# Peptides against a protein of PDB entry 3V4O, part 199

Target 1, 234 residues: chain A of PDB entry 3V4O
Amino acid sequence: DQPLAKDKVALLIGNMNYREHPKLKAPLVDVYELTNLLRQLDFKVVSLLDLTEYEMRNAVDEFLLLLDKGVYGLLYYAGHGYENFGNSFMVPVDAPNPYRSENCLCVQNILKLMQEKETGLNVFLLDMCRKRNDYDDTIPILDALKVTANIVFGYATCQGAEAFEIQHSGLANGIFMKFLKDRLLEDKKITVLLDEVAEDMGKCHLTKGKQALEIRSSLSEKRALTDPIQGTEY

## One batch from the design tools (peptide; made by RFdiffusion4, then SolubleMPNN)

Design b2_p28_1_s1 (from b2_p28_1, 11 letters changed)
Fold by OpenDDE base, seed 3:
Structure b2_p28_1_s1 (fold): chain B 234 residues (1-234), chain A 28 residues (1-28)
Amino acid sequence: as target 1 above (234 residues)
Amino acid sequence: SELEKRYQELVEEVKALNLPPSTGLQAL
């Protein structure tokens, strides 16, 4: 009765050592911990750090080649980013200062390509800022998305706001991953799981009034990251 | 599986991670 995945694949990108922008620390730890958790969920996981524009585009292209009908695809990104006109842009480590859309990867463009693969589930976990980039005046013209009802966005922060990492001495998680890791293995619909993570984050005194998880979904089926894999043709 | 093989190839071509945790508040 429960949904099945043809396969489960994840691409995790953590950018921290930027050439022309402030360096980050949390992406390293967050990618590592998420990798271990997703592997426990039988995801095939590729985890990459500090990607240039060229490397990021190649990684996404290869990720797309692994997607097919019924496959669960998860894209996680931790790093600098921005949001213009509802479009999310991931910033490569070699991006200039200031950067523009042509220097970055648009998440919604990736989603469009994922929809063409007829995936069973598309999950985007974006641990990046969603503040407008005033140096980018480009209005993106994107093709209309298909109605697939299998899309979940987990934004580490709300629209127009910043996402934060905890910069204490030593190794620590970003705020989003700190709470996500405690619930990720639960057998629940992914939107329900993320909603509980949002509540946990809301109780944190460090992020009250600064950072709140936003869930944007079009998911008509009870899909969970714990869903078992079916078949052998992969 | 073929899928696993392709994913492993991707890992070899790019900067693969198995990393430990970090700390600090910085705007992303």
Scores: peptide ipSAE 0.209, ipTM 0.570, DockQ to the pose 0.309; fails the geometry check
Fold by OpenDDE base, seed 2:
Structure b2_p28_1_s1 (fold): chain B 234 residues (1-234), chain A 28 residues (1-28)
Amino acid sequence: as target 1 above (234 residues)
Amino acid sequence: SELEKRYQELVEEVKALNLPPSTGLQAL
């Protein structure tokens, strides 16, 4: 049985021009290329760069408005970030230094809200560092997640580790996107697809011992980004 | 949206410009 999506919606955020943190380069290209790929997969894609906290929150709100029962939702983030107590925080470009959780967007909170929309699939692709932020001692009290079995996290790096971009004279991808883009269009269960990306990344001599893709999933159905939208025929 | 427009403008601008030469890995 081929799973069907009611619709497919993606929000892509690339933060690179930080006010009080090191500037990045890869998010621009990564967001651009991922946008193109997801559109080929019939995703409705909203792609945004260099969002302030206010803009990020608004973007997420608007994204959530596009979600509904059976909709595939994908959130991609490239930028600075951290992970505290298993919670991933995306850092807006106007975040202070040091930033704290109240300055950032918690991915797990977004997931909770996506679950409330009864989405068919929730995919988070987080191209950010996952190091502990020692300046944030807040222990978030998050609402309990529902058991929806439709969740996939692709972390560009391991817990407690950093994610990297390759800096060259020209436009270049981050490490994660470099390998993700080669497989994203494959008609495979999303977790299988990401696993293959992980293997590809593992062969990269530049990041051996420094960055490895981590997949965290609760996906009980063979859902793929290539799944057709209900009502469409191919 | 205006934000999307800003994004597109930025993308086009960067495409038209040469990034400064650099090598190595930058942590996100």
Scores: peptide ipSAE 0.145, ipTM 0.543, DockQ to the pose 0.475
Fold by OpenDDE base, seed 4:
Structure b2_p28_1_s1 (fold): chain B 234 residues (1-234), chain A 28 residues (1-28)
Amino acid sequence: as target 1 above (234 residues)
Amino acid sequence: SELEKRYQELVEEVKALNLPPSTGLQAL
């Protein structure tokens, strides 16, 4: 049976013009290209650039309001980030230097809230570094997650490693998006699709030994980004 | 549809909050 989505909603955030951190280039292009691809997949897409902490929190809150039972939710982030104790933190453009967890958005907290919406699929695509932030020793206490078996994480890099962008040209993709964009429209289970992206990255001389895609999933159904939307709700 | 309405509400809320524009990247 072909899985159906009640709707498809995506929030894309690209932070590049940081106030107190190195500026990035790739998020602009990556968000733009991903937006176009997701639109072809009939996602309702909100794409935002250079968000402050306040703006990011508001964007996420509004995004969550669009989620409901059976809805496919996708969150993409490109920007500075870090990972402490298995928790991923997205860094707003107005984050201080050094930043701490209180200045950032915890992805796992967002996941918890998405689960409460009884979504059909939760996809996180995180194009950020995953190195530990030595300036943040806070151990977050997270609520227990539900067993929904509909979660997919695509990390642009492996745990403890960095994600990279190509800076030689005026505008270029990040490494993750360079490979993701070539396969995103394929009608495949999302985990299979990402696995193929991982293989493509592994074959590239630029990324070999430097950056590797990590897939973390609990997905019990053959859900794809290409899954059709139920027509009765439109 | 109800879902489309909610999406539109999100878009309007984003505008109301004066979030950085995405140069028309939102799918309306």
Scores: peptide ipSAE 0.025, ipTM 0.480, DockQ to the pose 0.033
Fold by OpenDDE base, seed 5:
Structure b2_p28_1_s1 (fold): chain B 234 residues (1-234), chain A 28 residues (1-28)
Amino acid sequence: as target 1 above (234 residues)
Amino acid sequence: SELEKRYQELVEEVKALNLPPSTGLQAL
Protein backbone atom coordinates (compact mmCIF):
# COMPACT_ATOMS: atom_id res chain seq x y z
CA ASP B 1 0.00 0.00 0.00
CA GLN B 2 0.97 3.64 -0.40
CA PRO B 3 3.16 4.77 2.49
CA LEU B 4 1.79 7.64 4.52
CA ALA B 5 3.58 10.27 6.53
CA LYS B 6 2.17 11.42 9.85
CA ASP B 7 3.67 14.78 8.97
CA LYS B 8 6.59 16.13 6.96
CA VAL B 9 9.09 18.56 8.44
CA ALA B 10 12.35 19.98 7.16
CA LEU B 11 15.19 22.07 8.52
CA LEU B 12 17.35 23.80 5.94
CA ILE B 13 20.60 25.46 6.95
CA GLY B 14 22.81 27.51 4.66
CA ASN B 15 26.03 28.94 6.05
CA MET B 16 27.88 31.47 3.92
CA ASN B 17 29.27 34.39 5.88
CA TYR B 18 31.95 32.68 7.90
CA ARG B 19 34.03 34.78 10.25
CA GLU B 20 37.27 32.83 10.05
CA HIS B 21 36.78 30.82 6.85
CA PRO B 22 36.21 31.54 3.15
CA LYS B 23 32.81 33.02 2.41
CA LEU B 24 30.39 31.05 0.24
CA LYS B 25 27.63 32.21 -2.11
CA ALA B 26 25.53 29.29 -3.35
CA PRO B 27 23.86 28.29 -0.04
CA LEU B 28 21.56 31.31 -0.24
CA VAL B 29 20.02 30.38 -3.57
CA ASP B 30 20.11 26.66 -2.82
CA VAL B 31 18.19 27.06 0.44
CA TYR B 32 15.68 29.36 -1.21
CA GLU B 33 14.93 27.04 -4.11
CA LEU B 34 14.82 23.93 -1.94
CA THR B 35 12.43 25.69 0.44
CA ASN B 36 10.04 26.44 -2.39
CA LEU B 37 10.16 22.88 -3.68
CA LEU B 38 9.67 21.22 -0.29
CA ARG B 39 6.72 23.47 0.47
CA GLN B 40 5.12 22.29 -2.76
CA LEU B 41 5.54 18.80 -1.33
CA ASP B 42 3.65 19.89 1.79
CA PHE B 43 6.69 19.93 4.01
CA LYS B 44 6.68 22.31 6.90
CA VAL B 45 9.97 24.05 6.27
CA VAL B 46 12.21 26.19 8.42
CA SER B 47 15.05 27.77 6.47
CA LEU B 48 17.89 29.53 8.22
CA LEU B 49 21.06 31.26 7.05
CA ASP B 50 24.42 32.01 8.66
CA LEU B 51 23.96 30.29 11.98
CA THR B 52 26.38 30.43 14.88
CA GLU B 53 27.11 27.30 16.86
CA TYR B 54 24.56 28.31 19.47
CA GLU B 55 21.89 29.03 16.87
CA MET B 56 22.55 25.79 14.98
CA ARG B 57 22.24 23.71 18.13
CA ASN B 58 19.01 25.45 19.06
CA ALA B 59 17.60 25.01 15.56
CA VAL B 60 18.36 21.29 15.59
CA ASP B 61 16.88 20.89 19.07
CA GLU B 62 13.66 22.59 18.03
CA PHE B 63 13.55 20.54 14.85
CA LEU B 64 13.85 17.33 16.86
CA LEU B 65 10.95 18.38 19.07
CA LEU B 66 8.71 18.32 16.01
CA LEU B 67 9.59 14.73 15.14
CA ASP B 68 7.44 11.82 16.24
CA LYS B 69 6.39 8.35 15.16
CA GLY B 70 5.80 8.23 11.43
CA VAL B 71 6.97 11.79 10.73
CA TYR B 72 9.21 12.43 7.75
CA GLY B 73 12.26 14.43 8.77
CA LEU B 74 14.59 16.11 6.29
CA LEU B 75 17.78 17.94 7.18
CA TYR B 76 19.58 19.92 4.49
CA TYR B 77 22.91 21.61 5.07
CA ALA B 78 24.98 23.74 2.75
CA GLY B 79 28.25 25.15 4.02
CA HIS B 80 31.70 24.20 5.17
CA GLY B 81 32.09 20.76 6.64
CA TYR B 82 34.37 17.81 7.13
CA GLU B 83 34.24 14.09 7.76
CA ASN B 84 36.41 12.26 10.28
CA PHE B 85 36.17 8.52 10.83
CA GLY B 86 32.84 8.27 9.05
CA ASN B 87 31.25 11.10 11.03
CA SER B 88 30.03 14.25 9.28
CA PHE B 89 30.47 17.65 10.90
CA MET B 90 28.62 20.84 9.96
CA VAL B 91 30.60 24.02 10.59
CA PRO B 92 28.89 27.08 12.14
CA VAL B 93 29.75 30.56 10.86
CA ASP B 94 31.49 31.51 14.10
CA ALA B 95 33.70 28.43 14.20
CA PRO B 96 37.36 29.14 14.92
CA ASN B 97 40.21 28.46 12.53
CA PRO B 98 41.07 25.70 12.83
CA TYR B 99 37.81 24.23 14.05
CA ARG B 100 37.35 21.02 16.01
CA SER B 101 34.44 18.66 16.60
CA GLU B 102 33.50 20.53 19.77
CA ASN B 103 32.83 23.60 17.62
CA CYS B 104 30.69 21.72 15.10
CA LEU B 105 27.50 19.68 14.88
CA CYS B 106 27.81 15.95 14.27
CA VAL B 107 25.20 14.65 11.83
CA GLN B 108 25.33 11.11 13.19
CA ASN B 109 24.39 12.40 16.63
CA ILE B 110 21.34 14.04 15.09
CA LEU B 111 20.47 10.77 13.36
CA LYS B 112 20.62 8.94 16.68
CA LEU B 113 18.16 11.37 18.19
CA MET B 114 15.87 11.12 15.16
CA GLN B 115 15.79 7.34 15.53
CA GLU B 116 14.64 7.72 19.11
CA LYS B 117 11.59 9.58 17.79
CA GLU B 118 10.57 6.60 15.64
CA THR B 119 10.35 8.72 12.50
CA GLY B 120 8.95 7.29 9.30
CA LEU B 121 11.80 8.58 7.18
CA ASN B 122 15.11 10.31 7.86
CA VAL B 123 16.67 12.17 4.94
CA PHE B 124 19.99 13.98 5.13
CA LEU B 125 21.14 16.12 2.22
CA LEU B 126 24.66 17.30 2.93
CA ASP B 127 26.16 19.81 0.54
CA MET B 128 29.58 20.17 2.11
CA CYS B 129 33.12 18.94 1.76
CA ARG B 130 33.98 15.55 3.19
CA LYS B 131 37.72 15.91 3.56
CA ARG B 132 39.39 14.90 6.78
CA ASN B 133 40.13 17.66 9.26
CA ASP B 134 43.73 17.09 10.30
CA TYR B 135 43.39 19.56 13.17
CA ASP B 136 40.80 17.38 14.88
CA ASP B 137 42.04 14.09 16.29
CA THR B 138 38.91 13.39 18.32
CA ILE B 139 37.32 10.02 17.73
CA PRO B 140 33.62 10.34 18.48
CA ILE B 141 32.15 7.55 20.52
CA LEU B 142 28.63 7.22 19.22
CA ASP B 143 25.91 5.05 20.62
CA ALA B 144 24.89 2.16 18.44
CA LEU B 145 22.20 3.01 15.94
CA LYS B 146 18.93 1.13 15.89
CA VAL B 147 17.91 -0.92 12.89
CA THR B 148 15.13 1.25 11.50
CA ALA B 149 15.64 0.81 7.74
CA ASN B 150 14.41 4.36 7.08
CA ILE B 151 17.62 6.33 6.55
CA VAL B 152 18.85 8.09 3.42
CA PHE B 153 22.00 10.15 3.04
CA GLY B 154 22.62 12.21 -0.04
CA TYR B 155 26.19 13.45 0.03
CA ALA B 156 27.00 16.10 -2.53
CA THR B 157 30.45 14.56 -2.89
CA CYS B 158 32.37 11.35 -2.22
CA GLN B 159 34.13 10.51 1.00
CA GLY B 160 37.39 12.41 1.28
CA ALA B 161 36.43 14.74 -1.57
CA GLU B 162 35.34 18.34 -1.94
CA ALA B 163 32.00 19.77 -3.01
CA PHE B 164 31.77 22.85 -5.18
CA GLU B 165 29.51 25.78 -5.84
CA ILE B 166 29.21 27.84 -9.00
CA GLN B 167 30.26 31.41 -8.34
CA HIS B 168 28.74 33.34 -11.22
CA SER B 169 27.05 36.68 -11.15
CA GLY B 170 23.32 36.40 -10.55
CA LEU B 171 21.37 33.36 -9.42
CA ALA B 172 23.57 30.27 -9.37
CA ASN B 173 23.31 26.97 -7.54
CA GLY B 174 25.84 24.63 -6.15
CA ILE B 175 26.48 21.63 -8.36
CA PHE B 176 24.40 19.29 -6.21
CA MET B 177 21.35 21.55 -6.00
CA LYS B 178 21.53 22.40 -9.69
CA PHE B 179 20.56 18.84 -10.52
CA LEU B 180 18.55 17.95 -7.42
CA LYS B 181 16.01 20.73 -8.01
CA ASP B 182 15.07 19.34 -11.43
CA ARG B 183 13.92 16.01 -10.01
CA LEU B 184 12.88 16.71 -6.44
CA LEU B 185 9.14 16.86 -7.21
CA GLU B 186 9.07 13.48 -8.95
CA ASP B 187 6.95 10.77 -7.37
CA LYS B 188 9.70 8.21 -6.91
CA LYS B 189 11.32 6.34 -4.09
CA ILE B 190 13.81 8.78 -2.64
CA THR B 191 16.81 6.54 -3.34
CA VAL B 192 15.73 6.12 -6.96
CA LEU B 193 15.31 9.86 -7.30
CA LEU B 194 18.78 10.51 -5.91
CA ASP B 195 20.27 7.86 -8.17
CA GLU B 196 18.90 9.70 -11.18
CA VAL B 197 20.29 12.96 -9.82
CA ALA B 198 23.66 11.25 -9.51
CA GLU B 199 23.54 10.29 -13.17
CA ASP B 200 22.62 13.81 -14.23
CA MET B 201 25.37 15.32 -12.12
CA GLY B 202 27.85 12.83 -13.52
CA LYS B 203 27.40 14.41 -16.93
CA CYS B 204 28.48 17.82 -15.69
CA HIS B 205 31.81 18.73 -17.27
CA LEU B 206 32.64 21.18 -14.49
CA THR B 207 32.91 18.54 -11.78
CA LYS B 208 33.67 15.37 -13.70
CA GLY B 209 36.37 13.56 -11.78
CA LYS B 210 36.12 16.10 -8.95
CA GLN B 211 32.68 15.69 -7.41
CA ALA B 212 30.21 12.80 -7.46
CA LEU B 213 27.00 12.23 -5.54
CA GLU B 214 27.14 9.46 -2.96
CA ILE B 215 23.97 7.78 -1.76
CA ARG B 216 24.06 5.88 1.50
CA SER B 217 20.78 4.32 2.48
CA SER B 218 19.00 1.73 4.51
CA LEU B 219 15.44 2.05 3.24
CA SER B 220 13.25 -1.04 3.15
CA GLU B 221 10.03 0.68 2.06
CA LYS B 222 9.10 2.61 -1.06
CA ARG B 223 9.03 6.02 0.57
CA ALA B 224 9.02 9.23 -1.42
CA LEU B 225 9.04 12.91 -0.57
CA THR B 226 5.71 13.04 -2.43
CA ASP B 227 4.04 10.63 0.01
CA PRO B 228 0.79 12.08 1.29
CA ILE B 229 0.26 13.14 4.86
CA GLN B 230 -2.11 10.92 6.80
CA GLY B 231 -5.64 12.28 6.84
CA THR B 232 -5.10 14.60 3.90
CA GLU B 233 -6.65 14.15 0.49
CA TYR B 234 -4.87 15.29 -2.65
CA SER A 1 -1.31 23.48 14.04
CA GLU A 2 0.97 22.83 16.98
CA LEU A 3 3.76 21.98 14.58
CA GLU A 4 3.37 25.25 12.73
CA LYS A 5 3.38 27.13 16.00
CA ARG A 6 6.63 25.52 17.07
CA TYR A 7 8.24 26.27 13.73
CA GLN A 8 7.14 29.88 13.91
CA GLU A 9 8.75 30.16 17.30
CA LEU A 10 11.96 28.74 15.90
CA VAL A 11 11.96 31.25 13.06
CA GLU A 12 11.53 34.10 15.48
CA GLU A 13 14.39 32.93 17.67
CA VAL A 14 16.86 32.29 14.86
CA LYS A 15 18.00 34.29 11.84
CA ALA A 16 15.24 34.22 9.25
CA LEU A 17 15.78 33.91 5.50
CA ASN A 18 17.40 36.86 3.80
CA LEU A 19 17.74 35.84 0.17
CA PRO A 20 19.99 37.78 -2.23
CA PRO A 21 21.28 36.46 -5.61
CA SER A 22 24.29 34.07 -5.74
CA THR A 23 27.85 34.33 -7.22
CA GLY A 24 30.72 32.07 -8.75
CA LEU A 25 32.52 28.65 -7.99
CA GLN A 26 34.01 27.81 -4.57
CA ALA A 27 34.92 24.63 -2.70
CA LEU A 28 32.64 24.01 0.24
Scores: peptide ipSAE 0.200, ipTM 0.573, DockQ to the pose 0.282; fails the geometry check

Design b2_p28_1_s2 (from b2_p28_1, 10 letters changed)
Fold by OpenDDE base, seed 3:
Structure b2_p28_1_s2 (fold): chain B 234 residues (1-234), chain A 28 residues (1-28)
Amino acid sequence: as target 1 above (234 residues)
Amino acid sequence: SELEKRYKELVEEVKALNLPPSDGLQAI
């Protein structure tokens, strides 16, 4: 009855040194910590920092090539972003000011492509702001998603809100990663795990009333990041 | 596996593009 992954692959992107936007600090540490955790979970991990639009598109394309039937795919992003009409946009470091959808990568488009690969699980962890971009008046017309019941979104913040970082000794951690790292290795359904992270954030005085984790999922099976890879003996 | 091969190729391509990876690239 134990769910099995065909393989487990993760792409982690942390954008900090923006050319035309405020610089960030948290993505460096957050990507590093998440990389180490996912390795312990037997994920194949590619972690990249400060990607231009061109580089981000290439990284995503290569990531998609690693996906196949039954593969667990995880995309993590830390950086500037926005959400228009329910679509999440990741902002490359060379994006202009103001940026528009044509300058950014749409997460839902990536999801569509992942679905075409018949993946076993699609996890998106998005540590970015979710405010509307008033400078982008484009209404995205996206193709309808398939009903795959294997999708999990973990948003570091609620809809229309900002995500924050906490500085310690000159380094900064995202609030989301601060709590996620404590539970990520637990053998639990991924939605249950994230729900517990949300509770932890809610109990913390630093985040109460400031930042809340939002989980959006369509997951019909008890899939966990700890699920073993098929054909591997443990 | 084919996936492992593709992963290796991805790692090499990332290097070729001179992308700044973290020290957390997984070895195969």
Scores: peptide ipSAE 0.031, ipTM 0.496, DockQ to the pose 0.034
Fold by OpenDDE base, seed 5:
Structure b2_p28_1_s2 (fold): chain B 234 residues (1-234), chain A 28 residues (1-28)
Amino acid sequence: as target 1 above (234 residues)
Amino acid sequence: SELEKRYKELVEEVKALNLPPSDGLQAI
């Protein structure tokens, strides 16, 4: 049977104009392109750029309010980030230097809250560096996750590595988005789709040995971003 | 739907918070 989504909602965040950290270039174009693609997939999309900590927290809170049983939720982030003890942290544009976990948003905390909503699918696309932050010694104590088997992480880079952007003619794309955009509209299980993106990245001479996509998933059903919304005819 | 209503509320909240312009305005 064809899986159905109750609805499909996405929050896209691109942080590039940091106050105390190096400025980025790719998030603007990446968010724009991903927005257009997700709209073609009938996602309801909110796309925001250069969010402060306060704004990011509010955006995530409001996004969570849109989630309910059977809803597909997608969170995309492009910006600075780090990973400590298996937890991913998104860095707001007003974060201090050095930043700590208290200044950032923990992705795994968001996942926990999404699970409480009984969503049909939870997709995280994280285009950020995953190096350890040596200035943050906090060990986050997270509540145990439920066994929902509906979770997909697409990390633009491998653990402990950096993510890169490519600049062409004054515009820059993240490496991850460069390959993702070519396949995102395909009617395939999301993990299969991302696996193909990973292969494309691995074959490219620009990215081979420099950046590798990591897929971390627990997805027991054939869920795709192309899945129709319940009650709609196509 | 109720979800569509909540989405509209989110869009309005984004405006109220003086957040950067969102392409999400076109989704409703």
Scores: peptide ipSAE 0.029, ipTM 0.448, DockQ to the pose 0.032; fails the geometry check
Fold by OpenDDE base, seed 2:
Structure b2_p28_1_s2 (fold): chain B 234 residues (1-234), chain A 28 residues (1-28)
Amino acid sequence: as target 1 above (234 residues)
Amino acid sequence: SELEKRYKELVEEVKALNLPPSDGLQAI
């Protein structure tokens, strides 16, 4: 039986023009390319660039309002970030230097909120560094997640490692997006798809020993981004 | 929204550009 989505909603955030941190280039193109691909997959896509903390929080809130039982939710982030104690933090463009968790958006908190919506699938694609932020000693006490078995994390890099962008004389693409875009439209279980992306990345001479995709999942069903929306005929 | 407008403007700018070959890797 083909799994069905009640709807498909994606929030894509690309932060590049930081006020107090190095500017990035890749998020612009990467968000654009991913937007086009997800639209081909019948996602409702909200794509935003250079969000302040306030704007990011609002965007997430609005995204959550579009989620409901059986809806596929996808969050993509490209920008500065860090990981402390297994929690991923997305850094807004107006974050101070140094930033702390209170200045950032915790992905796991968003996941919790998505679970409350009883979504059919929760996909996080995080194109950010995963280095420890030594300036933040806060240990977040997160509420226990529900056992929904519908969660997939695609980390552009390994824990404690950096993510990279490919420079193109003023423009850039993220390494993760470079490989993801080639497979994203494939009708495969999302974890299988990402595993293939990981293999492709691993074969690239530019990224060997520098960046590797990490997949973390609790996905008990064969859910794919290509799954049809309920009530639609193809 | 203003955010959407800003995004669209930037996206259109990117569409107008042909990306050259990679010059190398830069850490995010």
Scores: peptide ipSAE 0.154, ipTM 0.671, DockQ to the pose 0.435
Fold by OpenDDE base, seed 4:
Structure b2_p28_1_s2 (fold): chain B 234 residues (1-234), chain A 28 residues (1-28)
Amino acid sequence: as target 1 above (234 residues)
Amino acid sequence: SELEKRYKELVEEVKALNLPPSDGLQAI
């Protein structure tokens, strides 16, 4: 039986023009390319660049309103970030230096809210660093997650490590998107697809021993980004 | 559909907040 999505919705955020942090280049190109790919997969896509904390929170809130039972939700983030105590934090462009958790968006909190929508699939693609932020000593207390078995995290890098972008005179992809874009349209279970991306990254001389994709999933069904939308011809 | 309606609402909210547009990108 072919899995069906009630609908497919994606929010893509690329933060690059930070006020008090190093500027990035890759998020613009990465968001653009991913948008085009997801549109080919019949996702409804909202793509936003250089969001303040207020704007990011609002975008996420509105994104959550699009989620419902059986809907595939995908959140992509490219920008500065950190990971403390297993919690991933996306850094808005207006975040202070140093930033703390109160200035950032916690991905696990978003996941909690997505689970309440009874989605068919929750995919997080996080192209950010995962190093500990030593300036943030806050220990977040998160609500318990539901057992939905429909969650996939694709981290551009392993825990405690950095994610990189290709630095040329012009605009170029981040390392994660460089490999992800080549496989994203494949009709495969999303975890299998990401595993192949991980292998590609591992074989590349540029990234071998430097950056490795981490997949964290609880996905009990064969769900793919290529799954057709219910009520549509395919 | 209801979902389409909500999507339109999201797009309108983005406009209302004057969020920085993605260069060459649009919500669809």
Scores: peptide ipSAE 0.027, ipTM 0.484, DockQ to the pose 0.034

Design b2_p28_1_s3 (from b2_p28_1, 9 letters changed)
Fold by OpenDDE base, seed 4:
Structure b2_p28_1_s3 (fold): chain B 234 residues (1-234), chain A 28 residues (1-28)
Amino acid sequence: as target 1 above (234 residues)
Amino acid sequence: SELEKRYEELRKKVEELNLPPSTGLQAI
């Protein structure tokens, strides 16, 4: 009765050393910690930092090549970003100031491509701001998504809001990863797991009224990141 | 497997990229 994954693959991108934008600190630590956790969950993990537009597009293309029928795909991004017209844009480190959609990677476009692979599960964890970019008036025309009922978005912040990282003299997590890492290994439906993370974030005085996790999902099966890979015995 | 091979190829490409460390509360 337990769902099985054909395989589990994750692409983690942390952008922090921007050329024309404020530098970030959390993505390094967040990608590192998430990498270790996902490996414990038997994900094949590719972790990359400070990607140019070209490198990001190539990384996504290569990630898509790893996807196939029944494969669990997870995309994590930490860095600058924005959301226009319901589309999330990840900002490469070489993006101009101001950046536009043509300089960035559209998450919903990636989702479309993932659906074509007939994946078992598509998880997006986006640790980026979701404010509108007033310098970008482009309206992306995306093809209609297929009804696959296997999609989960975890947004580090609410629509139109900012995401935050913890600033210390040393290394610290972003707010989203701070709470996510405590629950990620739990054997629960991924949406339930993220809901618990949302509750934890909501109970924290530091984040109350400042940052809230948003979960957007179409997931008809009880799929978890802990689901075993087909053909493996545990 | 073919999947593993493709993964290793991707990993090799990614490992050439360096990641920086995180600090304090900053808007992302």
Scores: peptide ipSAE 0.140, ipTM 0.604, DockQ to the pose 0.276; fails the geometry check
Fold by OpenDDE base, seed 1:
Structure b2_p28_1_s3 (fold): chain B 234 residues (1-234), chain A 28 residues (1-28)
Amino acid sequence: as target 1 above (234 residues)
Amino acid sequence: SELEKRYEELRKKVEELNLPPSTGLQAI
């Protein structure tokens, strides 16, 4: 039987113009292109750039309000980030230097909240560094995640590694989006799709030995971004 | 969506941004 989504909702965040950190460039183009692709997949897409901590938290809150039982939720982030103790932290543009967990948004906390909505699929595409933040000694005490078997993480880079963007005079994608965009519309299980993206990235001379996609999933059903939406629009 | 309605003004602002020229690789 063809899996169905009750609805499809995506929040895309690209942070570039940091106040206290190096400025980035790729998120603008990456968010733009991903927006267009996800709309072709009938996602309701909200795309935002250069968000403060307050704005990011509000955006996530509003995103969560759109989630419900059987809804496909996708969160994309491009910007500075770090990973401590297996938890991914997205860095707002107004974060201090150094930033700490209290200044950032924890992806795993968002996942927990998404699980409470009984979503049909939770996809996280994280185009950020995954290095440890040595200035953050906070040990996160997070509530246990539910066993929902509907979770997919696409990390632009390996644990403890950096993600990269290509800097050109013209508009250019980040490394992750460069390969993701070529396959995103394929009618395949999302983990299979991402695996193919990983292979493409691995064959590229630019990224070989520098950046590799990591897929972390607990997905027991053949869920695809192309899955049709059940029912009529409301 | 409600999110789209609430952040429409912010979205419009970000759509006006341009990518600055650069060269090389930069860590995200």
Scores: peptide ipSAE 0.133, ipTM 0.590, DockQ to the pose 0.310; fails the geometry check
Fold by OpenDDE base, seed 3:
Structure b2_p28_1_s3 (fold): chain B 234 residues (1-234), chain A 28 residues (1-28)
Amino acid sequence: as target 1 above (234 residues)
Amino acid sequence: SELEKRYEELRKKVEELNLPPSTGLQAI
């Protein structure tokens, strides 16, 4: 039988107008296009741009309030970021230069909180660089995660590498979104879908040898973003 | 929210744009 979602909720964050760091362009278009696609998949979508640390934390808190048992939760982030010791950090637009973990939001902490909600599926799509931040040597002590077997990470790039956006005078997609948007509506297990996106990126002359999608998952059920919502109310 | 309103205003602007072809890559 096809799995059912109790509900489907997504938080999309695109940070581009940084105060103390280089400005980005892709998050604007990427958030817009992903919003439209997820709405077609019957997700309740909250899309926000250029969030301060305070605003990001509030957005995550509000997102968590929408999660419950069996709910599909999707967090998308496009912006500056880094990865230290296996922990992913999203950088707010008001982060200092240099930024440290105390200035940023840790994705793994958000995952822990999502697990406490007994969600049906936890999807993280992280369109950010994954290079180490040499200005922060702090090793965060994170709470132990539960074994829920419902977790999928789509990293726009491999560990220790950079993610890219398309360069031109106007607006364009990031590389990750360029390929993701072509597959996102397919009725496939989310890990299979992302694997196909990875293959598309690998075949493209623009990204071959420059950027590779990394999929990290613990997903024991055939969950898809196309899974119908249980009941009569959405 | 006020943030959502800001996003919707920006979304409308984006929707009216014709995206040009890709010309290169820049690290995020």
Scores: peptide ipSAE 0.128, ipTM 0.532, DockQ to the pose 0.450; fails the geometry check
Fold by OpenDDE base, seed 5:
Structure b2_p28_1_s3 (fold): chain B 234 residues (1-234), chain A 28 residues (1-28)
Amino acid sequence: as target 1 above (234 residues)
Amino acid sequence: SELEKRYEELRKKVEELNLPPSTGLQAI
């Protein structure tokens, strides 16, 4: 039987105009294109650019309030980031240099909170670097995650590696979004879809040996972004 | 939508920004 979503909600964050870090350009285009695609998939989408720490925390809090049993939640982030000891940190535009975990938002902490909402699907698409931040050795102590089998991470790059944006004449995507956008509307299990994106990225000469998609998932059901919302005609 | 209502105070729309094109591959 086809899975149904109670609702589908997405928070997209693109940080590019950093105060104390290199400015980026791709998040603008990436957030714009992803917004349009997710709306075609009947997601309720809020897209935000250049968020301070306070604004990011508030946005995530409000996003969490929209999650409930059976809701599909998608969090997309494009910007600076780092990964320490398996924990991913999103960097706000007002983060100091150097930044530490207390200045950033921990994705795994957000995941924990999403699990408490008994969501139908939790998707994280993280277009950020995953290199270690040597200025912070703090390991967040998180409670053990529940076994919900409804989690999908799409990392734009491998653990310990960098992610890249394309800077050509005109507005261009990051590498991850360049390939993701071509397949996002396909009616496939989300992990299968991302696997195909990974293959497409792997065939590109620009990214060979530089960037590869990593999929980390625990998904026991055939959930797709195309799954219809309960109570709607499809 | 309910989502838009809740984020209204934080909304920074992509369409309102005009960034110049970038050149080359850059690490993010």
Scores: peptide ipSAE 0.095, ipTM 0.618, DockQ to the pose 0.308; fails the geometry check

